# Peptides against a protein of PDB entry 3HUF, part 11

Target 1, 320 residues: chain A of PDB entry 3HUF
Amino acid sequence: MWIIEAEGDILKGKSRILFPGTYIVGRNVSDDSSHIQVISKSISKRHARFTILTPSEKDYFTGGPCEFEVKDLDTKFGTKVNEKVVGQNGDSYKEKDLKIQLGKCPFTINAYWRSMCIQFDNPEMLSQWASNLNLLGIPTGLRDSDATTHFVMNRQAGSSITVGTMYAFLKKTVIIDDSYLQYLSTVKESVIEDASLMPDALECFKNIIKNNDQFPSSPEDCINSLEGFSCAMLNTSSESHHLLELLGLRISTFMSLGDIDKELISKTDFVVLNNAVYDSEKISFPEGIFCLTIEQLWKIIIERNSRELISKEIERLKYA

## One batch from the design tools (peptide; made by RFdiffusion4, then SolubleMPNN)

Design b2_p25_1_s1 (from b2_p25_1, 16 letters changed)
Fold by OpenDDE base, seed 3:
Formats: sequence, structure tokens, C-alpha cells
Structure b2_p25_1_s1 (fold): chain B 320 residues (1-320), chain A 25 residues (1-25)
Amino acid sequence: as target 1 above (320 residues)
Amino acid sequence: SKKEEEEKKKKEEEEKKYEEFEKKA
């Protein structure tokens, strides 16, 4: 989201969030969803127009800002952004930091991009929320992204957490839920005068982790916890592969259970399968190797003695 | 500081020039 602040009292000493939309900026406007009052004698009654675009698909992967357009409203002294005069037709900016000078006002409006990028685990929830979140200037998507700051956990009562949720947790992404998304949708009015009134996602995250025994105490308890072990995995989702990498595992990939030969078994401590393959092929698993699901692996990983538990399971099946 | 006083003076001069310009327009 874009946040504006200014030197001196020209913004009444407060910060403001700018959501996607159009704002008239000037001395003789009242602060509302489409106007920004700036208190200075050196600025015009109506001085500039700010237009913030909705996030692009690229912004979801890069964590880049919503495009910020500035137009001078034919003022006598013009408008500058980053010491450059704004062109007559307006200029568009993708920089994360903008110093906006209105006319001869000796105080600048400082606009800065606070990155927020929300990944969804469930496509139906993305479809439900994406439009509203984009209107907040928040990029949204399903695919893994290095720009992801928040992850929406699907609350299915009594189900295990998904691989996406596990991976988001290990990546130190702030896990949120529908309650936080609902709260975000209400903030537009409250943050006009004070950007600090933005709801804290970390409090939502703390409550999720506290109330769900499927999460370890910290990501650090799990990261590299299986260093020195080797696994084989069906070549499926990138998230599953990255999850196993974050556990410190050496990973071999295979395309089918038929590709699990004696050579692969000799180099592998255990095989990780998806639930569908595990349930369907359970009777045909190769002898002498430990096969488990990611969810079964996760249940071991969240335990304090995960390495000892894995070692015992490997030994049990090697001698069976 | 000397820098703050110079910035303050520059600000006051810019405001005066603006007020003089609004009176002449």
C-alpha cells in the first residue's frame, strides 16, 4: 500500500494510506476518500491529482508498488517528484519512494510503498476476495512468490493444514484467515487520517498459531531439522519440493512408483508421497523403504525429537 | 542548527514571494 507522510504540519503530523483511486490534493479540499488536504500557503487550492492504479499481475511476483500517477492541475509553480518537474500530461511512477513537492512549498510529501502481497491456498477464496484486496492496493494470487508477505489459510475444521500452509509457515509468511480479510475490508475510512490504524496481521497470526496444535513453536524449530537425511519425492508441486528443501533434505525426484528401483532405495532414507498415491498404492510399496505422506512427515517434524522419530521409523521398516 | 535556520529563512522567502505573487495576479 502507498503511505504518505510530510514534513512539518502540512499533513497535520499524520500519515495516510492511499488506496487505488484518484485524489485531488490541495489547500482548499477536505480530507476524504478522494481528497488530500495539504496545509500550506505555498500550494494551490487544488494543486495536484494523484491516481493510484490497482496492482498488476507482475506486482504479485515482484512486490512492486501500484503505479502512482501525478498530474499538476495547471498550477503556477508546478509539481515535482524526486526533484523532477511533472510533465503537462502527468507522469507515472513505479519507484517505491516518492518525494512530492507541491509548488514552492518547502515541505515535501513523502510517499513510500509498504509491501503487502497475499497468497491464497484455496482458489475459491481467491476468487471471493481478490477484487476487494486489489481495491486496497494488495496483489493477490495462488502461486508461490518470493514477494508473498501474507498467506490465507483455508479453515476446514478438523482437517490437517495444507502443504501450502506448512510452506508459508516455514518461509516466515504471516498466516491470516477470513476474519482478517473481513477486517481489512472495513479499514478504508479509519485510515484516511491515521495510517497506524491499519489492522495488525501479526496479532491474527499469533492467534492462529496459538489455537492450532499443528504448528510448531517457530519456523526455526523445523528449518534444517532433517539435515543429513535423503528422500525421494514424486515430481509434483514446487511447494512440496521447496518445503522438503527447507527441512534440509536431499531430494531425489521420480515420476512413478515404478521408477523406485533398488538403486534409489539404497540412496534414500524415505519416500514422500501425496495422499492419493499413498492410499491407492499402499499395498504395492517397495519393500525395505519407509513411505509416508507430507502430512505424516509434518506430524513428525513438529515434534521436538523429529530426527530421532524419523530414524526409528527408517530402522523399523529396514528390518521388517 | 545553522542548516535549520537557513532552511527556515528559505521557506519564509518562498512564502513571501508566493504572497507577493498572489497579490499581483
Scores: peptide ipSAE 0.020, ipTM 0.432, DockQ to the pose 0.065; fails the geometry check
Fold by OpenDDE base, seed 1:
Structure b2_p25_1_s1 (fold): chain B 320 residues (1-320), chain A 25 residues (1-25)
Amino acid sequence: as target 1 above (320 residues)
Amino acid sequence: SKKEEEEKKKKEEEEKKYEEFEKKA
């Protein structure tokens, strides 16, 4: 989201969130969803127009800002952004920091981009929320991204957390739910005057972790917890691979259960399968190897004695 | 820190200059 601040009380000492939309900026406007009052005698009654675009698909992957357009409203002394005079037709900016000078005002409006990118675990929730979140200037998507700051878990009552949720947790993203998204939607108008009123997602995250026994206390409890072990995985998901890497596992990939030969078994402590393969092929599992799902593995790794538990299961099946 | 005090002093000088500028405008 874009946040504006200014020195010299020209913004009344307040920080303001600028959501996607158009704003008339000037001395003789009233603060609302489409106007920004700036208090200075050096500023025109109507001085500039700011237009913030909705996030692009690219912004989700880069964590880049919504495009910020500035137009001078034919003022005597013009408008500058980052010491450059705004062109007659307006200019567009993708920099994360903008110093906006209105006329001869010695104080600048400082606009800065606060990165917030929300990944969704399922397309249905994305479809439900994306429009509203994009209108907040929040990029949204389904795919893994290094720019993601938040992850919306799908809360189905009684279901195990998904691989996406597990991976998001280990990546130290802020896990949120639909309750936080609802809350964000309700405060949209209240944060217009004070950006500090933006709800903290960390509180939602803390509550999720506290109230769900499927989460360890921290990602650090699981990261490299299985260092020294080796697994084989079906080459189906990049997220699953990255999850297992974050556990410190040495990973071998295979395309089918038929590729699990004696050589692979000799080098592998256990095989990780998705639920569909596990359920369909459980009768055809190779002898002498421990096969489990990612969800079963997760249940082990969240335990304090995860290494002992894994070792016991490996031993049990090697001697069975 | 000495740097924070210099930044604060610079800010106060800019605010004074602004008040003088707004009185002349």
Scores: peptide ipSAE 0.015, ipTM 0.407, DockQ to the pose 0.050
Fold by OpenDDE base, seed 4:
Structure b2_p25_1_s1 (fold): chain B 320 residues (1-320), chain A 25 residues (1-25)
Amino acid sequence: as target 1 above (320 residues)
Amino acid sequence: SKKEEEEKKKKEEEEKKYEEFEKKA
């Protein structure tokens, strides 16, 4: 989200979030959802127009800012952004830091981009929330992204956490739920005066972990916990691959269970399958190899003695 | 108050953790 602050108390010593929308900026406007009052004798009554665009799909992958348009409202001394005079028709900016000078005001408005990028595990939840979150200047998507800061966990009471949730946790993404999204949707008015009133996602995350025994104590407890082991991965998602990498596994990829030969069995400790393949092919598993799902692996990896548990399962099936 | 300073420090530590999360992402 865009946050603005200013020098010399021209914003009354307050920080403000700028959501997507249009703002008239000037000395003689009242702070509201469409106006930013700036207190300086050197600023015009109506000085500039700021327009924050909704996030693009690209912004979800890059963590880039919502486009920031600045137009001078035909003022005597113009408007500058990053020491450059704003063009007559206005200019658009994608820099994460903007120093906005209104006329001859000695103090600048400093706009900075705070990254918030929300990944959804469930397409239906994305469809439900994307519009509202985009109107908050929050990029949203389904795919894994390096720019992802938050991950929406699907609350199905009594269900196992998804691979996406497991990976998000290990990637140190802040896991949130629908309750946090609802809260985000309500703060729009309160943050006009004080950007610090944005809800803390970490508290939501702490509560999710505390109330769900399917999470380990920390990502660090699981990261590289299976270092030295080797697995074969069959027909799993990209997130599944990345999850196994974060566990420190050496990974071989397969297209079919029929590709599992004696040579492979000799080089791999276990085979990781998706649920559909695991359930359909249970009868046709190759002899002498431990086959499991990612969810089954996760149940082992969250235990304090995960390495010993995995070793025992491998041994049990090699000598069976 | 000492409690307000502890809450402020806790917020700053959480904000730093958030920034560290943002930097590691």
Scores: peptide ipSAE 0.000, ipTM 0.240, DockQ to the pose 0.017
Fold by OpenDDE base, seed 5:
Structure b2_p25_1_s1 (fold): chain B 320 residues (1-320), chain A 25 residues (1-25)
Amino acid sequence: as target 1 above (320 residues)
Amino acid sequence: SKKEEEEKKKKEEEEKKYEEFEKKA
């Protein structure tokens, strides 16, 4: 989201979140959803127009800012952004930091991008929330991205957490739920006067983890917990691969269960499968190898004695 | 396995639907 602050009390010593939309900036406007009052005798009554666009698809993957358009409203001394005079037709900016000078005002408005990018685990939840979140200047998507800051967990009563949720947890993404999204939808008017009124997701995250026994206390309890073990997996999911890497596993990939030869068995401690393959091919598993699902592996990983548990299962099946 | 190939294809189709959904959002 865009946040503005200013020097010399020209914004009354307050920071403000700018959501996507159009703002008239000037000395003789009243602060509201479409106006920014700037207190200086050197600033025109109506000085500039700021227009913030909704996030693009690219912004979801890059964590880049919503496009920031600045237009001078035909003022005597113009408007500058990053020491450059704004063109007569306005200019657009994709920089994460903007120093906006209104006329001869000695104090600048500083705009900076705070990255907030929300991944969804469930397409129905994305469909429900994407529009509202985009109107807050928050990029949203389903795919894994290095730019993601938050992850919306799908709450189905009695279901195991998904691979996406497991991976989001291990990569230290803040896991949130629909209650936090609902809270975000209510703050739009409140943050006009003070950007610090933006809700913190960390408390929501702590409550999710505390109330769900499918999570360890921290990602650090699981990261590299299986260092020294090796696995093979069907080449089905990048997220699954990255999850297993974060566990410290050496990973071999195969294309079919039929490709699991004696050489692969000799260097592999266990085979990781998705539920569909595990259930469908359970009768045809190669002899002398431990096969499990990611969800079964996760249940082992969240235990304090995960290494001992997995070692016992490997030994049991090598001699079965 | 035909089943492995069908599940892979189904997953690729789901991923494409997700891509199309993200492009429309």
Scores: peptide ipSAE 0.000, ipTM 0.256, DockQ to the pose 0.007

Design b2_p25_1_s2 (from b2_p25_1, 13 letters changed)
Fold by OpenDDE base, seed 4:
Structure b2_p25_1_s2 (fold): chain B 320 residues (1-320), chain A 25 residues (1-25)
Amino acid sequence: as target 1 above (320 residues)
Amino acid sequence: EEKKKEEEKKKKEEEEEYEKFEEES
């Protein structure tokens, strides 16, 4: 999201979130959802127009800012952004930090991008929330991204957490739920005058972990917990691969269960399968290898003695 | 206090520049 602050008292010492939309900036406008009052002698009654675009798909992957357009409203002293005069037709900015000077005001409006990118676990939830979140200047998507700051967990009571949720947890993404999204959608008016009133997702995340025994106490408890072990995985999902990497596993990939030969078995401690393959193919599993789902692996990983547990399962099936 | 005095000075400089421009226009 874009946040503006200013030097001196020209913004009354307040920080403000700028959501996607159009703002008239000037001395004689009243602060509201579409106006920013800035008090300085050289600032025109209506001085500039700020237009913040909705996030692009690219912004989700890069964590880049919503495009920030600045137009001077034919003022006597003009408008500058990063010491450059704004062109007659306006200019668009993708920098994360903007110093906006209105007229000869000795104090700048400092606009900075606070990165918030929300990944969704399923397309249905994305379809439900994307429009509202984009109107907050929050990029949204389904795919893994290094720019993701938050992950929406689908609350299904009594279901196992998804691979996406497991991976989001281990990569230290803040896990949130529908309750946080609902709250986030209502805050527009409250944060106009005070950007600090933006709800912190960390409390929501702490509550999710506290109320769900499927999470370890911290990501650090699981990261590299299986260092030294080797697995083979069916080449199915990127998130599963990255999850296994974060566990410290050496990973071999295969395309079918038929590719699991004696050589692969000799160098692999266990095989990780998705639920569909595990359920359909469990009768045809190769002898002498431990096969499990990612969800079964997760249940072992969250235990304090995960290394001992996995070793015991490997030994049990090697001698069965 | 020193920061406030510097801010007041800058506001006065802006005022003087504005007045000069209005006189020259």
Scores: peptide ipSAE 0.279, ipTM 0.842, DockQ to the pose 0.088
Fold by OpenDDE base, seed 5:
Structure b2_p25_1_s2 (fold): chain B 320 residues (1-320), chain A 25 residues (1-25)
Amino acid sequence: as target 1 above (320 residues)
Amino acid sequence: EEKKKEEEKKKKEEEEEYEKFEEES
């Protein structure tokens, strides 16, 4: 989201969030959802128009800002952004930091981008929330992204956490739920005058982790916890592969259970399968190798003695 | 106090530049 602050008293010492939309900036406007009052002698009654665009799909992957358009409203002293005079037709900016000078005002409006990108684990929830979040200037998507700051946990009653949730946790993404999204939807008017009223997801995250026994205390407890072990996985999701890499596993990939030969067995401590393959193919598992699901692996990983537990299961099946 | 004096000085400089530009217009 865009946040503006100003030097001196020209914004009354307040920070405000600018959501996607159009703002008239000037000396003789009243602060509201579409106007920003700036008081200085050289600032025109209506001085500039700010237009913030909704996020692009690219912004979800890059963590880039919503496009910020500035137009001077034919003022006597003009408008500058980052020491450059704004062109007559207006200019568009994708920089994360903008210093906006109105007229000859000795104080600048500082606009900065606070990165927030929300990944969804469920396409249905994305469909419900994407429009509202985009109107807050928050990029949204389903796919993994290095720019992702928040992850919406799918709360299915009585289900294990998804691979997406596991991976989001290990990559130190802030896990949130529908309650946080509801809260975000209510603050749009209150944050106009005080950007500090924007809800922090960290409290929501702490509550999710505290109230769910499927999470370890820290991502650091799991990262590289299985260093020195080797696994084979069915060529499935990229998220599953990245999850296993974060555990410190050496990973081999195969296309079918029939590709699990003596050579692969000799180099592999265990085989990781998805739930569908595990349940359908239980009878056809190769002898002498430990097969488990990601969810079964996760249950071992969250234990303090994960390495010992894995070693015991590997030994048990080698001697069976 | 120093910050306030510097802000007042900058506001006065803006005022002088504004007045000069109104007289030249």
Scores: peptide ipSAE 0.276, ipTM 0.842, DockQ to the pose 0.136
Fold by OpenDDE base, seed 3:
Structure b2_p25_1_s2 (fold): chain B 320 residues (1-320), chain A 25 residues (1-25)
Amino acid sequence: as target 1 above (320 residues)
Amino acid sequence: EEKKKEEEKKKKEEEEEYEKFEEES
């Protein structure tokens, strides 16, 4: 989200969130959803127009800002952004930090981008929330992104957490739920006067983790916990691969269960299967190797003695 | 107090620049 602040009391000492939309900035406007009052002698009654675009798909992957357009409203003293005069037709900015000077005002409006990117685990929830979140200047998506700051957990009561949720947790992404999204949708009016009233996702996250025994105490307890072990997995999910990498596993990939030959078995401590393959009565599992699902692996890695548990399961199947 | 005096000085400089431009227009 874009946040503006200024020195010299020209914004009354308040920080303001700017959502996607158009703002008239000037000395003789009233602060509302489309106007920003700035008080200085050389600032025109209507001085500039700020236009913030909705997030692009690229912004979801990069964590870049919503495009910020500035237009001078044919003022006597003009408008500058980062010490450069704004062109007659207006200019567009993708920098994360903007110093906006209106007229001869000795104090600048500082605009800065606070990165917030929300990944969804469920496409139906994305479809429900994406429009509202984009109108808040929050990029959204389903795919993994290095720019992801928040992850919406799919709550099915009594279900195991998904691979996406596991991976988001290990990446130190703030896990949130629909209650937080609902709260975000209501803050639009309150943050006009005070940007500090933006809801804290960390409280929601702490409550989710505290109330769900499927999460370890910290991501650090699981990261590299299986270093020195080797696994094989079906080459179907990049997210599953990245999850296993974060556990410190050496990973071999195969395309079908028929590709699990004696050579692969000799180099592999265990095989990770998806639920559909694991539950299939028609599939003969390779002899002499430990096969498990990601969800079964997760139940082991959240335990403090995960390495000992894995070693015991590997030994059990070598001697069975 | 020093910050406030510096801000008052900057506001006065802005006013002087504004008045000069009104006389030249």
Scores: peptide ipSAE 0.274, ipTM 0.841, DockQ to the pose 0.138
Fold by OpenDDE base, seed 2:
Structure b2_p25_1_s2 (fold): chain B 320 residues (1-320), chain A 25 residues (1-25)
Amino acid sequence: as target 1 above (320 residues)
Amino acid sequence: EEKKKEEEKKKKEEEEEYEKFEEES
């Protein structure tokens, strides 16, 4: 989200969130959802127009700011952004930090981008929330991105956590739920004048982890916990591969269960399958190899003695 | 206190620059 603050009390010492929309900035406007009062002698009654666009798809992948447009309203002293005079038609900015000078005011408005990108695990949840979150200036998407700061866990009652949730946890992203998204939607008006009133997602995350036995105490408990083991996986998702890499596994990929030969069995401790393949082909599993789902693997990994548990399970199936 | 005095000085300098521009126009 965009936040503005200013030196010399020209914004009355307030830190203001700018959501996507249009703002008239000037000396003789009243602070509201579409106006920003700035108090200085050289600032015109109506001095500038700020327009913040909704996030683009590219902004989700880059963690870039919503586009910030500045237009001078034909003022005597003009408007500068980062010491450059704003053009007559206005200029658009994608920098994360903007120093906005109105007229000859000796104090600048500092606009800064607070990075917040929300990944969704479920397309239905994205469809429900994307519009509202985009109107807050929050990029949203389904695909994995290095720019993601938050991950929305889909809570289906009685289901195991998804691979996306497992991977988000190991990447140390802040996992959130519907309750946090609802709270974000309700505070929109109250946080306009005070950016400190933004709800802390870290509290939501701590509560999710504390109240769900499917999570270990920390990502560090799982990262490299299976170092020295080797697995084979069906080439199904990049997230599944990256998850297994974060566990410290050596990974081989195959296209079908028929590709699992005696050589692969000799080099592989276990085979990781998706639920659909596991359920459909359970009767045709190769002899002498341990096949499991990522969810079954996760249940072993969250245990303190995960290495011992997996070793015992591998031995049990080699001698069965 | 020094920061406030410096801010007041900067506001006065802005005022003087504004007045000069009004006289030249």
Scores: peptide ipSAE 0.276, ipTM 0.841, DockQ to the pose 0.138

